# Peptides against a protein of PDB entry 4JHK: the designs that were tried, part 140

Target 1, 212 residues: chain A of PDB entry 4JHK
Amino acid sequence: EDYKIQSFDLETQKLLKTALKDPGSVDLEKVSSVIVDQSLKDQVFSREAGRICYTIVQAEAKQTNGSVFRRNLLNRLQQEFKAREETRKRSTQEWVCLVSFICNIFDYLKVNNMPMVALVHPVYDCLFRLAQSDALKNEEEVDCLVLQLHRIGDQLEKMNVQLMDELFNLLRDGFLLQEDLSSMGRLLLLEILEFRAGGWKLSDTAQKYYYS

## One batch from the design tools (peptide; made by RFdiffusion4, then SolubleMPNN)

Design b2_p23_6_s4 (from b2_p23_6, 11 letters changed)
Fold by OpenDDE base, seed 3:
Formats: C-alpha cells, sequence, structure tokens
Structure b2_p23_6_s4 (fold): chain B 212 residues (1-212), chain A 23 residues (1-23)
C-alpha cells in the first residue's frame, strides 16, 4: 500500500514503515510527533495521514493490546488545537493544515469502528472558525472549509445535526451578505450548500459546473 | 480537570465493548 510518506527523508520513512509493521520496536511518541509536524506544513500529507495513523493504531493493538500511539497522537493534536488561534495568526497555511489533519483523523481513526466522539466538537469548532467573516474572506480558508465538509460533512451531521444546521446558517449568511467574499469563494459556498441539500451528493453535471 | 481527547477515546472504547458484551 502507498501511505504517501514521500515527503519525509529516507530515515524518517524507515521509522514510519517500521511503526506500521512493528510499532513495539520504535518510539511511538517520536512517530506521532513526526506525523503531526509534517501534517502542519504539508497539506497533501495532512489530508492523507489518517490512514497511516489508523494502521499504526491497529498494529499496536494487535501486537500489545496497547494504545500508546493513539494517546500520544491525540495529546499532541489537542495541544495544537488549543493553540489554533496563535497558529492561524502566525500562518494561514499551518492553520488549514491543522484543520485538515484533525478532520482526517476523525475520518479514519475510529474507535471500535465508530466515530471518535471526542473529536466531534473540536472538528465543529474548527469549521465554525473557518465560517467566521474574517476567515471567509480568505480563499485558502474557504477552500479548506469546503473540502472538509465534502469529506466528512455527512459523518459530522450524523453526530450532531444541530451544530451542522448552525454552521450552514453561517455559510448561507456569508454567501449572501459578506461584501469581501471572492467570486470563487462565493461559488464554493453555494456549491457546498447545494451539496448538503442534495444529501451530501452532487450530480456529475453540477460537479462540472463548480469545479471545471 | 476535563478529560483529554486521549482519555475520552479510551473511555469510548471501553464503553462500546461493554455494550457489545451486553447485547
Amino acid sequence: as target 1 above (212 residues)
Amino acid sequence: MEPTWAELADEQEAALEALAAAA
């Protein structure tokens, strides 16, 4: 399988590959730290790292019935989440990478094949932050918001429909009322509104209209 | 102190296993 770790140097790639197969033979705190660090600076990796984390978690569970990796990963993620406003002020790119990674972890890192309840509110908090007026004027943040909703919106709604309704009220208002929203941003917001209204699905014709 | 994400995940795992055992 391709775990998309080409952005790491060879030594780190070996570390990750070992963690995937024999997690007990590596420092899982270091592994989690490396994954989080790379996810914060590489959006491609950030969006795809969940599968890597899931595999390591499963490998450790089978090997030792332990959860050291998951614990270290979630602790580091929670630290970054708590500092999210500072991160956003320092670097929009790191901020959207953080959001993407948290959403990706929610998508892939299940607990007994169920969504991780602990991440529901943190994910919504991130999406609500992206839906604020100061963020909607930035296309990079709008892109991130819409992308995450395409990926995990249906799952999030099942966890809390009330929060999803509130979020989409903000998106509707941003689409209709915000003066400094770019044309592309406005188009993306309209698309995601229609996406949800259509049961988290768009026709092929609609996809071409918005993205081609 | 509020539980960490890590602790909540562990608690959820234990709770789901208990539900499965009771079913």
Scores: peptide ipSAE 0.646, ipTM 0.898, DockQ to the pose 0.938
Fold by OpenDDE base, seed 1:
Structure b2_p23_6_s4 (fold): chain B 212 residues (1-212), chain A 23 residues (1-23)
Amino acid sequence: as target 1 above (212 residues)
Amino acid sequence: MEPTWAELADEQEAALEALAAAA
């Protein structure tokens, strides 16, 4: 099974592979730190790290009935979330990687096969930040926003439809009123409005129009 | 002080397990 860990050096790859199979034999705090660090720097990894984290969580639960990895992961992630405005100021790339990673964790890291309630508001906070005028003018942030809504929008709406309505009010306003939106950004916002209106689905014809 | 994400996750897990045990 490929967990897309090629971006790490060989020693770290070995550490991660061991964590996936025998989490009790490695330092799970170190493992969580490595995953978070890389997720903040590598956009591809940040979108794929959830599956790795889920596997480690399941392996540890089965092996020791413990949750050391999840605890360390969430603690570090919460620290990064608290510092999100500083991160955005420092690096747009790291900011969108952070959002992508948080959303990816929400998508994969379930609690007894249920969405992690603790992450609902933090995820919405990130998406609302991406929906602000100063963010909508940046294509990298718009790409991130639309990507997350495609991946987890239906799940988020099930958790809190009121917040989703409020978010899409901002997106509609951005679509109609934001003067410095790029043509591509405007198309992406229109697409995501239609995506939700269609029950978080798009026809093949519409998909080709926006992404082909 | 509000609970951390980690604590909330643990509480959610415990709550679901408790419901299952009571059912």
Scores: peptide ipSAE 0.645, ipTM 0.897, DockQ to the pose 0.931
Fold by OpenDDE base, seed 4:
Structure b2_p23_6_s4 (fold): chain B 212 residues (1-212), chain A 23 residues (1-23)
Amino acid sequence: as target 1 above (212 residues)
Amino acid sequence: MEPTWAELADEQEAALEALAAAA
């Protein structure tokens, strides 16, 4: 399979490739750190890193029945999550990359083929933060919010429909009441409201209307 | 003390394995 690791230098690529095939032969803490670091800088990687992480987890489980990689990954991710407000202040890009990465991990890194319950509230916390008034005025944050809801909204709702209802109440309020919301932002919020209302699906016609 | 995400994931895995074994 083709893993999207071309953004790394050759040495790091070799490290990752080895981790994917023989995780016991590498420092999995280092591997997890590299993945997290890159995910915070690269939006494309941050949304694709989940598959890589999943593969490493599966490889380690098969090799040693261990979970060293997952443990290191989640510990680092939780540290970044705890510092999310500082990250947001420092760099909007890093903040949205963090959210994207957390959501991507939720999407791919299952526990015995089940959603990781530990990430449900953290994911919602991120999405709720993006739904606040000070975030809705930033196009980059709105884009991130809508993108994640398109990707994992249906899965997340199955874990906690009450929180999803509360989140979308905020989005509705933002759509209706946020005065400095851009035209595109308002359009995106409207689209995502309709997306959920339609069972997390849009017709081809609706898709074209909102994104063409 | 609240468990870490890593600990919660391990606990979930153990619980699911136990459930599967009991089924």
Scores: peptide ipSAE 0.645, ipTM 0.897, DockQ to the pose 0.925
Fold by OpenDDE base, seed 5:
Structure b2_p23_6_s4 (fold): chain B 212 residues (1-212), chain A 23 residues (1-23)
Amino acid sequence: as target 1 above (212 residues)
Amino acid sequence: MEPTWAELADEQEAALEALAAAA
């Protein structure tokens, strides 16, 4: 198995590789911190990070029936979540990286093959924040919002359809009423509205229309 | 004090394991 960890130094790469195969032999708190730190800087890494985290969790469960890594990971994420407004004020990029990472953890890190219930409301809170008027005018935040809904929207809806309906009411209002939306932002909102209406699936024709 | 995300995840895991064992 190959994991994309080239952005780390050689020592950290070795640490991560060892965690993937023999988690009991490394400091799992340090491993979780390294993964979170990098995910907050690189949105592309967030998807890979989710896969890495899943593998480490499974390896630890198999080896010791423990959950030390998951505990440390979630504790750090919860701390970042609590400080999300300050992060957004400091850096839009860091904010969307945080949202992306939390959503990817929700996507990959299942509990006995079930969605992690603890993350449902936090994920919705992030998406609702991205759906506010002050966020919709920022194309980077719109990109993040739409990307996450493409990735985990169907899973989130199954967990709480009422919250999803409320979220999409805000998105419809943003699409119709937000004056300072970019042309691309407006197009992306329209696309995601149609995506959900189509059962969280995009036809080949629609994909070419919006993304080619 | 409210349960942390980590604690809630552990509780969910324990609950599912208990149900599986009882089934």
Scores: peptide ipSAE 0.647, ipTM 0.899, DockQ to the pose 0.915

Design b2_p23_7_s1 (from b2_p23_7, 11 letters changed)
Fold by OpenDDE base, seed 3:
Structure b2_p23_7_s1 (fold): chain B 212 residues (1-212), chain A 23 residues (1-23)
Amino acid sequence: as target 1 above (212 residues)
Amino acid sequence: MMAEYEKEQQEILEDLEEAEEEE
């Protein structure tokens, strides 16, 4: 299986490849830090990062029955999550990368092929933050919100339908009532409202866009 | 299978809670 790690230097690529095959032979804390750091800078990588993380978790579990990597990864994510407001103020780009990464970890890092319960509320908290009026006026944040809902909305709803209803109430209100939305932002909100109403089903074209 | 799932989920939560308290 190929992983998109070309954005790293060759030495780091080697480290990651080794972690994927023989996690016991590398510093898994360092590996987790490298993955998180890159995911906070590159939203495209965050999708791949989820897959990489899951593979390392499985490899470590099989090799040593350990969970050092997952623990370090989640601890770092928790730290970044707690500082999310500061991150948002500093850099919208880093903020949306953080949200994207957390959502992708939720998507890929399964526990016995089931969603990780520990990430449900953090994910919703991020999405609720993106659904606030001050965030909805920023097209970059709306893009992030809609993208995550396309990717993991159905899974999140299965975990907590009440929170999803509340979230979409905010999105509906934003679409209908907020005056300072961009034209594209308004269209994206409408699209995601219709997407959920349609049972979280994408057209073939949309499927390629959101899951590529 | 479900029991193992629940146990692992609980362990993950506990680890995160401990880490948060230590910070």
Scores: peptide ipSAE 0.389, ipTM 0.850, DockQ to the pose 0.920
Fold by OpenDDE base, seed 1:
Formats: C-alpha cells, sequence, structure tokens
Structure b2_p23_7_s1 (fold): chain B 212 residues (1-212), chain A 23 residues (1-23)
C-alpha cells in the first residue's frame, strides 16, 4: 500500500519508508518528530499520518516487541497539547492542525483494535475548546470541530457519553444563542447536531465531503 | 485478551505520566 509522503524530501522519504518496513534500523524519535512537525503544518497530511503511525507501531511490535515509536509520538503530542493555547494564539491554522492530528491519531492508533484510553480526555479537551464562544465565531475552527466529530464522534461517545452530552449542549447553545456565528458556521453546527441525532450516520454526499 | 489490552493501556498512561513529570 502506498503512503502519501511525497511532500517530504527524498532523504526523509527513505527514512519513513525504512521505518515502515524495518523500524529497528532507524531513529524512531526522529521519525516521530518529522511526522508530528509535518502534521502541524498540513491538516490533509494528518489523516495519512495516523495511518503511517499505526503501521510503524505494528511493524515495531512485530519486529522487536517494542513501543519506542509510540512512546516518542505520544510524548511529543502531549507537549504540543500542553502548549495548545499558545499555539492557538500564534496561529489558528496550526491549532486546527494540532486538533486534527490528535483526533486522527485517536482514530488510527488503536490498542488491540480498541481506542487508546489515554487520548480520550485530550481529544475532548480540544473539542471543548473549539466549542467555546470565541472559537465558534471562527469558521476555520468550526469546520475543524465538525470534521472531527464526523470522523470520530461515534467512537468518542462510546468512550464517554457524558462528555459528549456536555459538548453537544455547548454546540446547541452556540447554535441557538450565539449571535456572531457565520452563516456557514451556523449551518455546520446544525448539520452536526442532526448528524448525532441520526446516530452518527453519514449521507452519501456527506461521506464524500468528510472522507474524500 | 482483555487483560493484555488493559495492561498495554496502563503502560501507555504510565509512560505519559513519567514524561510529564520529567518536564
Amino acid sequence: as target 1 above (212 residues)
Amino acid sequence: MMAEYEKEQQEILEDLEEAEEEE
């Protein structure tokens, strides 16, 4: 299977390809750092990054029964998560990339085909931040919020339905009460409210938008 | 299978806690 790593230079591409096939022969801390750095700059890459990360984790587990890559990856994510408010202040684009990446790691980096418990609260914290009034007025942040909920909302709800209820209370209040929402933002909130109410099931049109 | 899953989840949490304490 092909991985979308063409945006990297040739040396980095070789590094990533080697990590995918023979993770024990490369510096896995460096590999994780490269993936995180690119994911924080390119939201489109973050989806692919999740798949790449899972593959490397599985390859290392099979080769050495180790978890060096996952540990380094999660440690870096934790650092970025802790600095999320500073990141948001510096760049909305970098902030939504961070949220997207954390959500995609949650989606792809499974533990025995189950969600990683350690990421549940960090993901909810990011989504709750996007659901605050100062974020809901920004269309880029609303788009990110709705996109992640479409991708992983059903999984997150299974992990903690109470937090999901609280989150959607904020979204409902934003939709009904917040006056400075953009027209598109309001439509996106309505759509995601209906999406959850419908049991997290996508229409064919919505599937193309969120997953193509 | 569930025991192994829970053990791995716990190890992940412990690693993150240790890393946080070192910072």
Scores: peptide ipSAE 0.393, ipTM 0.851, DockQ to the pose 0.920
Fold by OpenDDE base, seed 2:
Structure b2_p23_7_s1 (fold): chain B 212 residues (1-212), chain A 23 residues (1-23)
Amino acid sequence: as target 1 above (212 residues)
Amino acid sequence: MMAEYEKEQQEILEDLEEAEEEE
């Protein structure tokens, strides 16, 4: 299977390729660190990173019945999550990369094809942060919020419908009451409100955009 | 299958809790 790892240097690419095929032969802590570091810099890579991580997890489980990679990955994610406010203050771009990565790990890193329970609250916390007034006025944060909800909203709702209701109350209030939203931000909020109301179903065109 | 799922989920949570306590 082809993975988009061309952004890494050749040595790191080799490391990742080896991890995908023979995880027991590499330092899985180093592998997890490299993936997290790149995901915090490149929002597009975050989606691919989720798929890569899942593949490594499955490969390790089959090879040694171990979970060293997943443990290291989640430990690093937890550290980054705890520092999320500092990250947001430093760089909006890094913040939305962090959110994207956590959401994509939730999307791809399944436990027996089921969502990872440990990530439910962290994901919601990130989305709730993006739904605050100071974040909704930033188009980059709104774009991130809406993108993640398109990708994993239905899964998150199944895990906790009460939190999803609370989140969308904030989004509705933002759409209706917040004065300093950009035109695009307001349109995005309206779209996501309608998307959930429609049962999280995408048109064929929208499907290509959000899942390509 | 559900029992295995729940056990693995619990192990993941425990690992995260342990890591947090060590920081």
Scores: peptide ipSAE 0.389, ipTM 0.850, DockQ to the pose 0.920
Fold by OpenDDE base, seed 4:
Structure b2_p23_7_s1 (fold): chain B 212 residues (1-212), chain A 23 residues (1-23)
Amino acid sequence: as target 1 above (212 residues)
Amino acid sequence: MMAEYEKEQQEILEDLEEAEEEE
């Protein structure tokens, strides 16, 4: 299995590779910090980060039956989540990277092949924030919202259908009532509304777009 | 399997709660 870590310097790449193979031989707090920092800057990496994190978690569990990496990762994630409004004010790009990362961790970091319960509400909170009027007017935030719902919407709904219903009420209202949506934003909202209505299934073309 | 799942989920929650309280 190949991991996309070329964006890091060689020393950091070595650190990550070692963590993947022998997590007990590295500072897992440092590893988690590096992954989070990069994920907050690069939305593309955030997707890969989920897979990397899961692999490290599995490797540590097998090696020592420990969970040091996951604990550090989630602790840092919780800190970033708590500061999400300040992050959003500072940089929309960093904010959407944060949301993307949280969602990707939810998607990949499974507990016995099941979703992590601890992340359900944080993920919904992020998506609800993206569904507010001030966020819906920003195409970058709409892109993020729709992308995450395509990737993990079905999983989230299984965890809490009531919250999903509430979220989509906001999206419907945004689609129908908000005047300052971009044309693309409006199309994306319509598409995601239809996507859920269709049982979270897309055409092959759409699947390629969101999961490539 | 379900018991292990529930235990691990609970441990994760507890760890996060403890970390939050320490901040």
Scores: peptide ipSAE 0.396, ipTM 0.853, DockQ to the pose 0.863

Design b2_p23_7_s2 (from b2_p23_7, 12 letters changed)
Fold by OpenDDE base, seed 4:
Structure b2_p23_7_s2 (fold): chain B 212 residues (1-212), chain A 23 residues (1-23)
Amino acid sequence: as target 1 above (212 residues)
Amino acid sequence: MEEEYKREQEEILEDLREAEEKE
């Protein structure tokens, strides 16, 4: 497995590589903080971060039966989540990175190959925030919302179908009723509505229409 | 497997609750 950590300086890269292989030999709190910090700046890395985090979690579990990394990671994530409104006001980019990161952690950081229950409501809370009118008018937030739903929507629905129904009611209303949506935003909402309606799967025809 | 899953999930939740209380 190759991990995309080129954005870090050489010392940090070494730290991360060591954490991936021998987590007991490094400061896992520092490792977690570095990963979170970078994920809040780079949405592309955020996706990779999920995989990296899971690998470290597994490595630590196998090595020491410990969970220091995961605990520190989730604690930091919880802190960022609590401050999400302030983050959103400060920087839309950081906000969507935060959402992307928490969703990617949900996607990759499994517990015995099953979703982490602790993240279900935080993820939904983030998605519901993105589904509010003030967020739907921002294409960057819509992009984030739709991307996450494409990635983890089916998993989230399995965890709580009622919340998913409520979320998509908001998305439907946004699509139909909100006047200040961008053209692309409206198309994205339509696409995700159809995506769920199709069982979280795009038909060949739909795929060609939206992505070709 | 389910018991192990539930136990680990509960531990995760408890750790988060404890951390939150300290903030």
Scores: peptide ipSAE 0.407, ipTM 0.873, DockQ to the pose 0.900
Fold by OpenDDE base, seed 3:
Structure b2_p23_7_s2 (fold): chain B 212 residues (1-212), chain A 23 residues (1-23)
Amino acid sequence: as target 1 above (212 residues)
Amino acid sequence: MEEEYKREQEEILEDLREAEEKE
């Protein structure tokens, strides 16, 4: 299998490749740390990181019936999540990368092919934060919000429809009432409102845009 | 399968709670 890990140095690439095939032979805490660190810098990588993490989790489960990697990964995510406001203050880019990574882990890291319940509220909390007025005025945050909702909105709604209703109430209010939205931001909010109203169904064009 | 899923989910939550308490 081909994994997009070209952003790492050769030694780290070797480490990751080994973890994918023989997780018992590497330091899985280090592996998880490296993946999280890079995901906090590169939002595009965070998507691939979800797939990588899933593969490592499955490989470890089959090899040793263990869950060391997943535990380390989730613990690190919890730490980053708790510090999310400070991260946002420090760097909008790192903040949206964090949100993207958490959402991608939710998307890929399944438990018996089902969503991980432990991530539902953290994901919603991140999306609610992006839906606040101070975030909606930032196009980068709106981009992130809309992207995640396109990717995992349907799954999240299945886990908690009440929270999704509340979230979209905020988005509706932002679209209708907030005056300092960018033109693109307003268009994105309208699009996502209509996307949900349409049953989370993507067109072929939208599919390529959000899932390529 | 559902019961196994629930058990594993609970274990994950417990691990996270324990880790948080240690911080």
Scores: peptide ipSAE 0.412, ipTM 0.875, DockQ to the pose 0.902
Fold by OpenDDE base, seed 1:
Structure b2_p23_7_s2 (fold): chain B 212 residues (1-212), chain A 23 residues (1-23)
Amino acid sequence: as target 1 above (212 residues)
Amino acid sequence: MEEEYKREQEEILEDLREAEEKE
């Protein structure tokens, strides 16, 4: 199985491959740190990172019945989440990478094949931040918001429909009332409003675009 | 399955709370 880790140096690739197959033989804190660091710099990698993380979690559970990797991963995520406003201030790109990573971890890192409850509020908090007026005027943040809602919106709604309703109230208001949206941003908001109204279902072509 | 799910979720939350308190 290919986990798309070519962006790392050879030594790190070896570390990751070993973690995937024999997690008990490596420093899982180091592994988690490497994955988080790369995910905060590369939004494309963040989705693959979710898959990698899930695989390592499952491998460790089967090998030692342990959860060291998941614990370290989530602890680091919590730290980054708490510093999210400073991250956003420093770099919009780093901020959207952080949101993307948290959302992808939510998507892939299941607990007994169910969503992780601990991530529900942090994910919503990130999405609510992206739905604020100062963020909606930035196309990069709108892109991130809409992308995450396409990927995990249906799952999030199942976890808390009240928060999803509140979030989409903000998005509707942004679409209808905010004047400094870009043309593309406005189109994206309209699309996501219609997407939810349609039951979070995509065509095959659209699915390839958002989930490839 | 639901009971196992609940126990693991609670463990995850507890670990995060403990880590946050140490920070």
Scores: peptide ipSAE 0.417, ipTM 0.876, DockQ to the pose 0.922
Fold by OpenDDE base, seed 2:
Structure b2_p23_7_s2 (fold): chain B 212 residues (1-212), chain A 23 residues (1-23)
Amino acid sequence: as target 1 above (212 residues)
Amino acid sequence: MEEEYKREQEEILEDLREAEEKE
C-alpha cells in the first residue's frame, strides 16, 4: 500500500511506516506533528494525510485500544485552526493546505465509520472563510474551496444542510455580484453551484480529476 | 453502535476542550 510519503527523509519515512504497523513503538505525538507540519507545506501530501492518519488510528486501536495519536493530531489541528487567520495572512499556500488537511481528516478519519462531529463546524468555518469576498478574488483559494466541496460537500451537507445552504448563498452571490473574480474563479463557482444542484454527482472525467 | 459512536464523539470533544483550556 502506497501512502505517498516520498517527500519525507528516509528516517521520517521509517518512523511513519513503523507508526502504521506498530504505533505503540513510536512517539505518536512526534508522528502527528510531522504529519501536520508536512500537510501545511505540501498540498499533495495534505490530500493523502487523512488516509495515513486513519490507518494509524486503526492500528493503535487494534494494538492497544488507545487513541493517543488521534488526540495529539486533533489537538495540533485545533491549534492550527485557531491560528488560521494568521496563517492566511502569512501564506495563502499554507492556509489552503490547512483547509485541505482539515477536510481530508474529515473525509478519512471516521468514528465507527461515521463522520467526526467535532470537525463539522471547523470545516464549515474554513469553507465560509474561503467564500468571503477577499478570498474569492484569489484563484488559489477558490480552487481550494471548490476542490473540497467536490470531495466532501455531500458528506458535509448530510451533517448540516442549513450551513451548506448559507455557504452556497455566498457562492451564488460571489458568482453573480462580485466584480473582481477572475474568469476562471467565476467558472469554478458556477461549476460547483451546478455540481450541488445535480446532487453532488461527478462525470467520469471529473471523477478522475478530483479523486485519482 | 449508535451509543458507542456518541460516546466516542463526546470523548473527542472533551479532550479538545481540555487541551484548549490548558493553553
Scores: peptide ipSAE 0.419, ipTM 0.876, DockQ to the pose 0.935

Design b2_p23_7_s3 (from b2_p23_7, 10 letters changed)
Fold by OpenDDE base, seed 5:
Structure b2_p23_7_s3 (fold): chain B 212 residues (1-212), chain A 23 residues (1-23)
Amino acid sequence: as target 1 above (212 residues)
Amino acid sequence: DLEEYLKEQEEILEDLKRAEEEL
């Protein structure tokens, strides 16, 4: 299985490859740190990071029945989540990468084929933050919000439908009442409203209309 | 040690909860 790690230098690539195959032979704290750091700077990688993390978790479990990597990963995630408002203030790009990373971890780092319950509220908190008026006016944040809802919205709703209803109430109000949305932002909000209303599905025609 | 791991996870959860309450 191929992983998108070409953005790293050769030494780090070797480290990651070794972690994927023989996690017991590397510093898993360092590996987790490298993955998180890169995920906060590269949204494309942040998507792949979830898959990489899951693979390392499985490899470590199989090799040593350990969970050092997962512990370090979750600890770092906790730290970044706690500092999310400061991150947003510092860099919108890093903020949306953080949200993407958290959502991807939620998506891929499953336990017994189920999402980690511990991540439900943190994910919703991030999405609720993106749904605030000051965030909805930023197309980059709207893109992130809509992208995550496309990817994991159905899973999140299964975990807590009440929070999803509240979130989409905010999105509806934003679409209807907020005047400083970009044209694309408004279009994306409408699309995601329809996406959920349609059972988290869109026709090919609708998909082309909104994204092509 | 599984017990220690679970305790660590509980601490993480508690910290996340506190962070949510602060904002």
Scores: peptide ipSAE 0.032, ipTM 0.627, DockQ to the pose 0.151
Fold by OpenDDE base, seed 2:
Structure b2_p23_7_s3 (fold): chain B 212 residues (1-212), chain A 23 residues (1-23)
Amino acid sequence: as target 1 above (212 residues)
Amino acid sequence: DLEEYLKEQEEILEDLKRAEEEL
């Protein structure tokens, strides 16, 4: 399997590769820290991080019946989530990376092939924050919001349809009423509204319109 | 220890909920 870890130095790449195959032979606390740190500054990696994390979790469970990695990962995630407003104020880029990371963990870190219930509300909280007017005017935040909804919106809705309805009410209002949206931001909101309306799928016509 | 792990996870869950409520 190919994991996108090219952004790390060679030593760290080796560490991660070892964690993926032989987690019992490495410091899994260090591994979790490295993954989280990189996810907070690299959105491309943040997208991949969930898959990597799940693989390590499964490998550790199989090899040692342990859960050291998952525990450390979730503890760090908790810390970053709690500080999310401070992160947003400090750096929009770090904030959207954090959201992407949390959503990606939700997407991949399954328990019994089901999403972790504990992550549902935190994910929604992040998306609701991105759906506020002060965030919708920032194209980078809109891009993040729409991207996550494309990736995990259907799963999130299955977990809590009421929250999804509320979220999309905000997005609809933003699209219709907010005047300081960028052209791209407005387009993205329209697209995601149509995406959900179409059962979390794009029609052929819509695909041509938005992505041709 | 599974029991200890579960306790930690519950604590994390509670903390996440509190953080959400504070915003």
Scores: peptide ipSAE 0.032, ipTM 0.634, DockQ to the pose 0.147; fails the geometry check
Fold by OpenDDE base, seed 4:
Structure b2_p23_7_s3 (fold): chain B 212 residues (1-212), chain A 23 residues (1-23)
Amino acid sequence: as target 1 above (212 residues)
Amino acid sequence: DLEEYLKEQEEILEDLKRAEEEL
């Protein structure tokens, strides 16, 4: 498989390529940091980062039965999560990148085909933050929220349906009651409400309505 | 093992959440 790592300098590209093939020969803490740093800057990369991380985890497990990379990755995620409010205040772009990355890690970095339990609450906390009134008024944050729910909403619900119900109560209230939503934001909220109501699927009719 | 590690991480994250709620 080819991985999209062209945004990195040549030295870092080599580092990542080596990590993918021979993780035991590189500093996996550094590798994890590089991946996280880039994911915080590039939302598109965050999706690819999930695949890369999973591959490295699997490669390390097979090679040395180790989990150094995953541990470092999760530790870094904890640090970024802890500082999420500061990140949001500093840069909405970095904030939505952080959320996207955490969600992508949740989606890709599975153990025994199950999500890591440790990521469930952090993901929900991020989504709940995006569902607050001060975030819903920002279309960039709404875009992020809706995108993540499209990608991993069904999986998250399986992990904790109560939290998902609470989250969607906020989204419903935002859709119905909040006055300073953009027209697109309101449309996106309605779409995601219907998406969940339809079992995390869009009907052909709904698909045409929202994305024609 | 992995399960123990994940549980520990979950607890840490929950502690962080609680701390943030107090702010």
Scores: peptide ipSAE 0.032, ipTM 0.614, DockQ to the pose 0.125
Fold by OpenDDE base, seed 1:
Structure b2_p23_7_s3 (fold): chain B 212 residues (1-212), chain A 23 residues (1-23)
Amino acid sequence: as target 1 above (212 residues)
Amino acid sequence: DLEEYLKEQEEILEDLKRAEEEL
């Protein structure tokens, strides 16, 4: 199984590879920090990061029955989440990377194929923040919001349909009432509204219409 | 044990939950 870690230097790549195979032989706090740091810089990496994290968690559980990596990872996640408003003020790019990372951790770090219940509200909090008027006018934030809903929206709804209804009420109102949306932002909101209405899937025709 | 695992996650993410309540 290949992992996309070529963006790291060779020493860090070796560290990550060792963590994947022999987690007991490395500093798992350092490993978690490296993964989080990179995920906050590269939204594309965040998807891979989720997969890597899950693999390390499983490897450590099998090798030592430990949970050091997961604990450190989630602790760092707490810290970043708590500082999310400051992150947003500092850099929209870092903010959307943070949201992407949290959502991907939710998606990949499953227990018996079930999501962590403790992550449900934090994920919704991030999505609700992206659904506020000041965020909807920013195309980069809309891109992030719609991307996450495509990835994990169906899972989140199963965990709490009431919150999902509230979220989509905001998105509907944004689409209908907010005047300073970009053309692409408005298009993306319409697409995601239709996506959920269609049972979290789009027809091939609709897919081509919105993404061609 | 799924239940024990979830309890652990609740403990680990206590600060996260508190932050949510403060919003």
Scores: peptide ipSAE 0.031, ipTM 0.621, DockQ to the pose 0.214

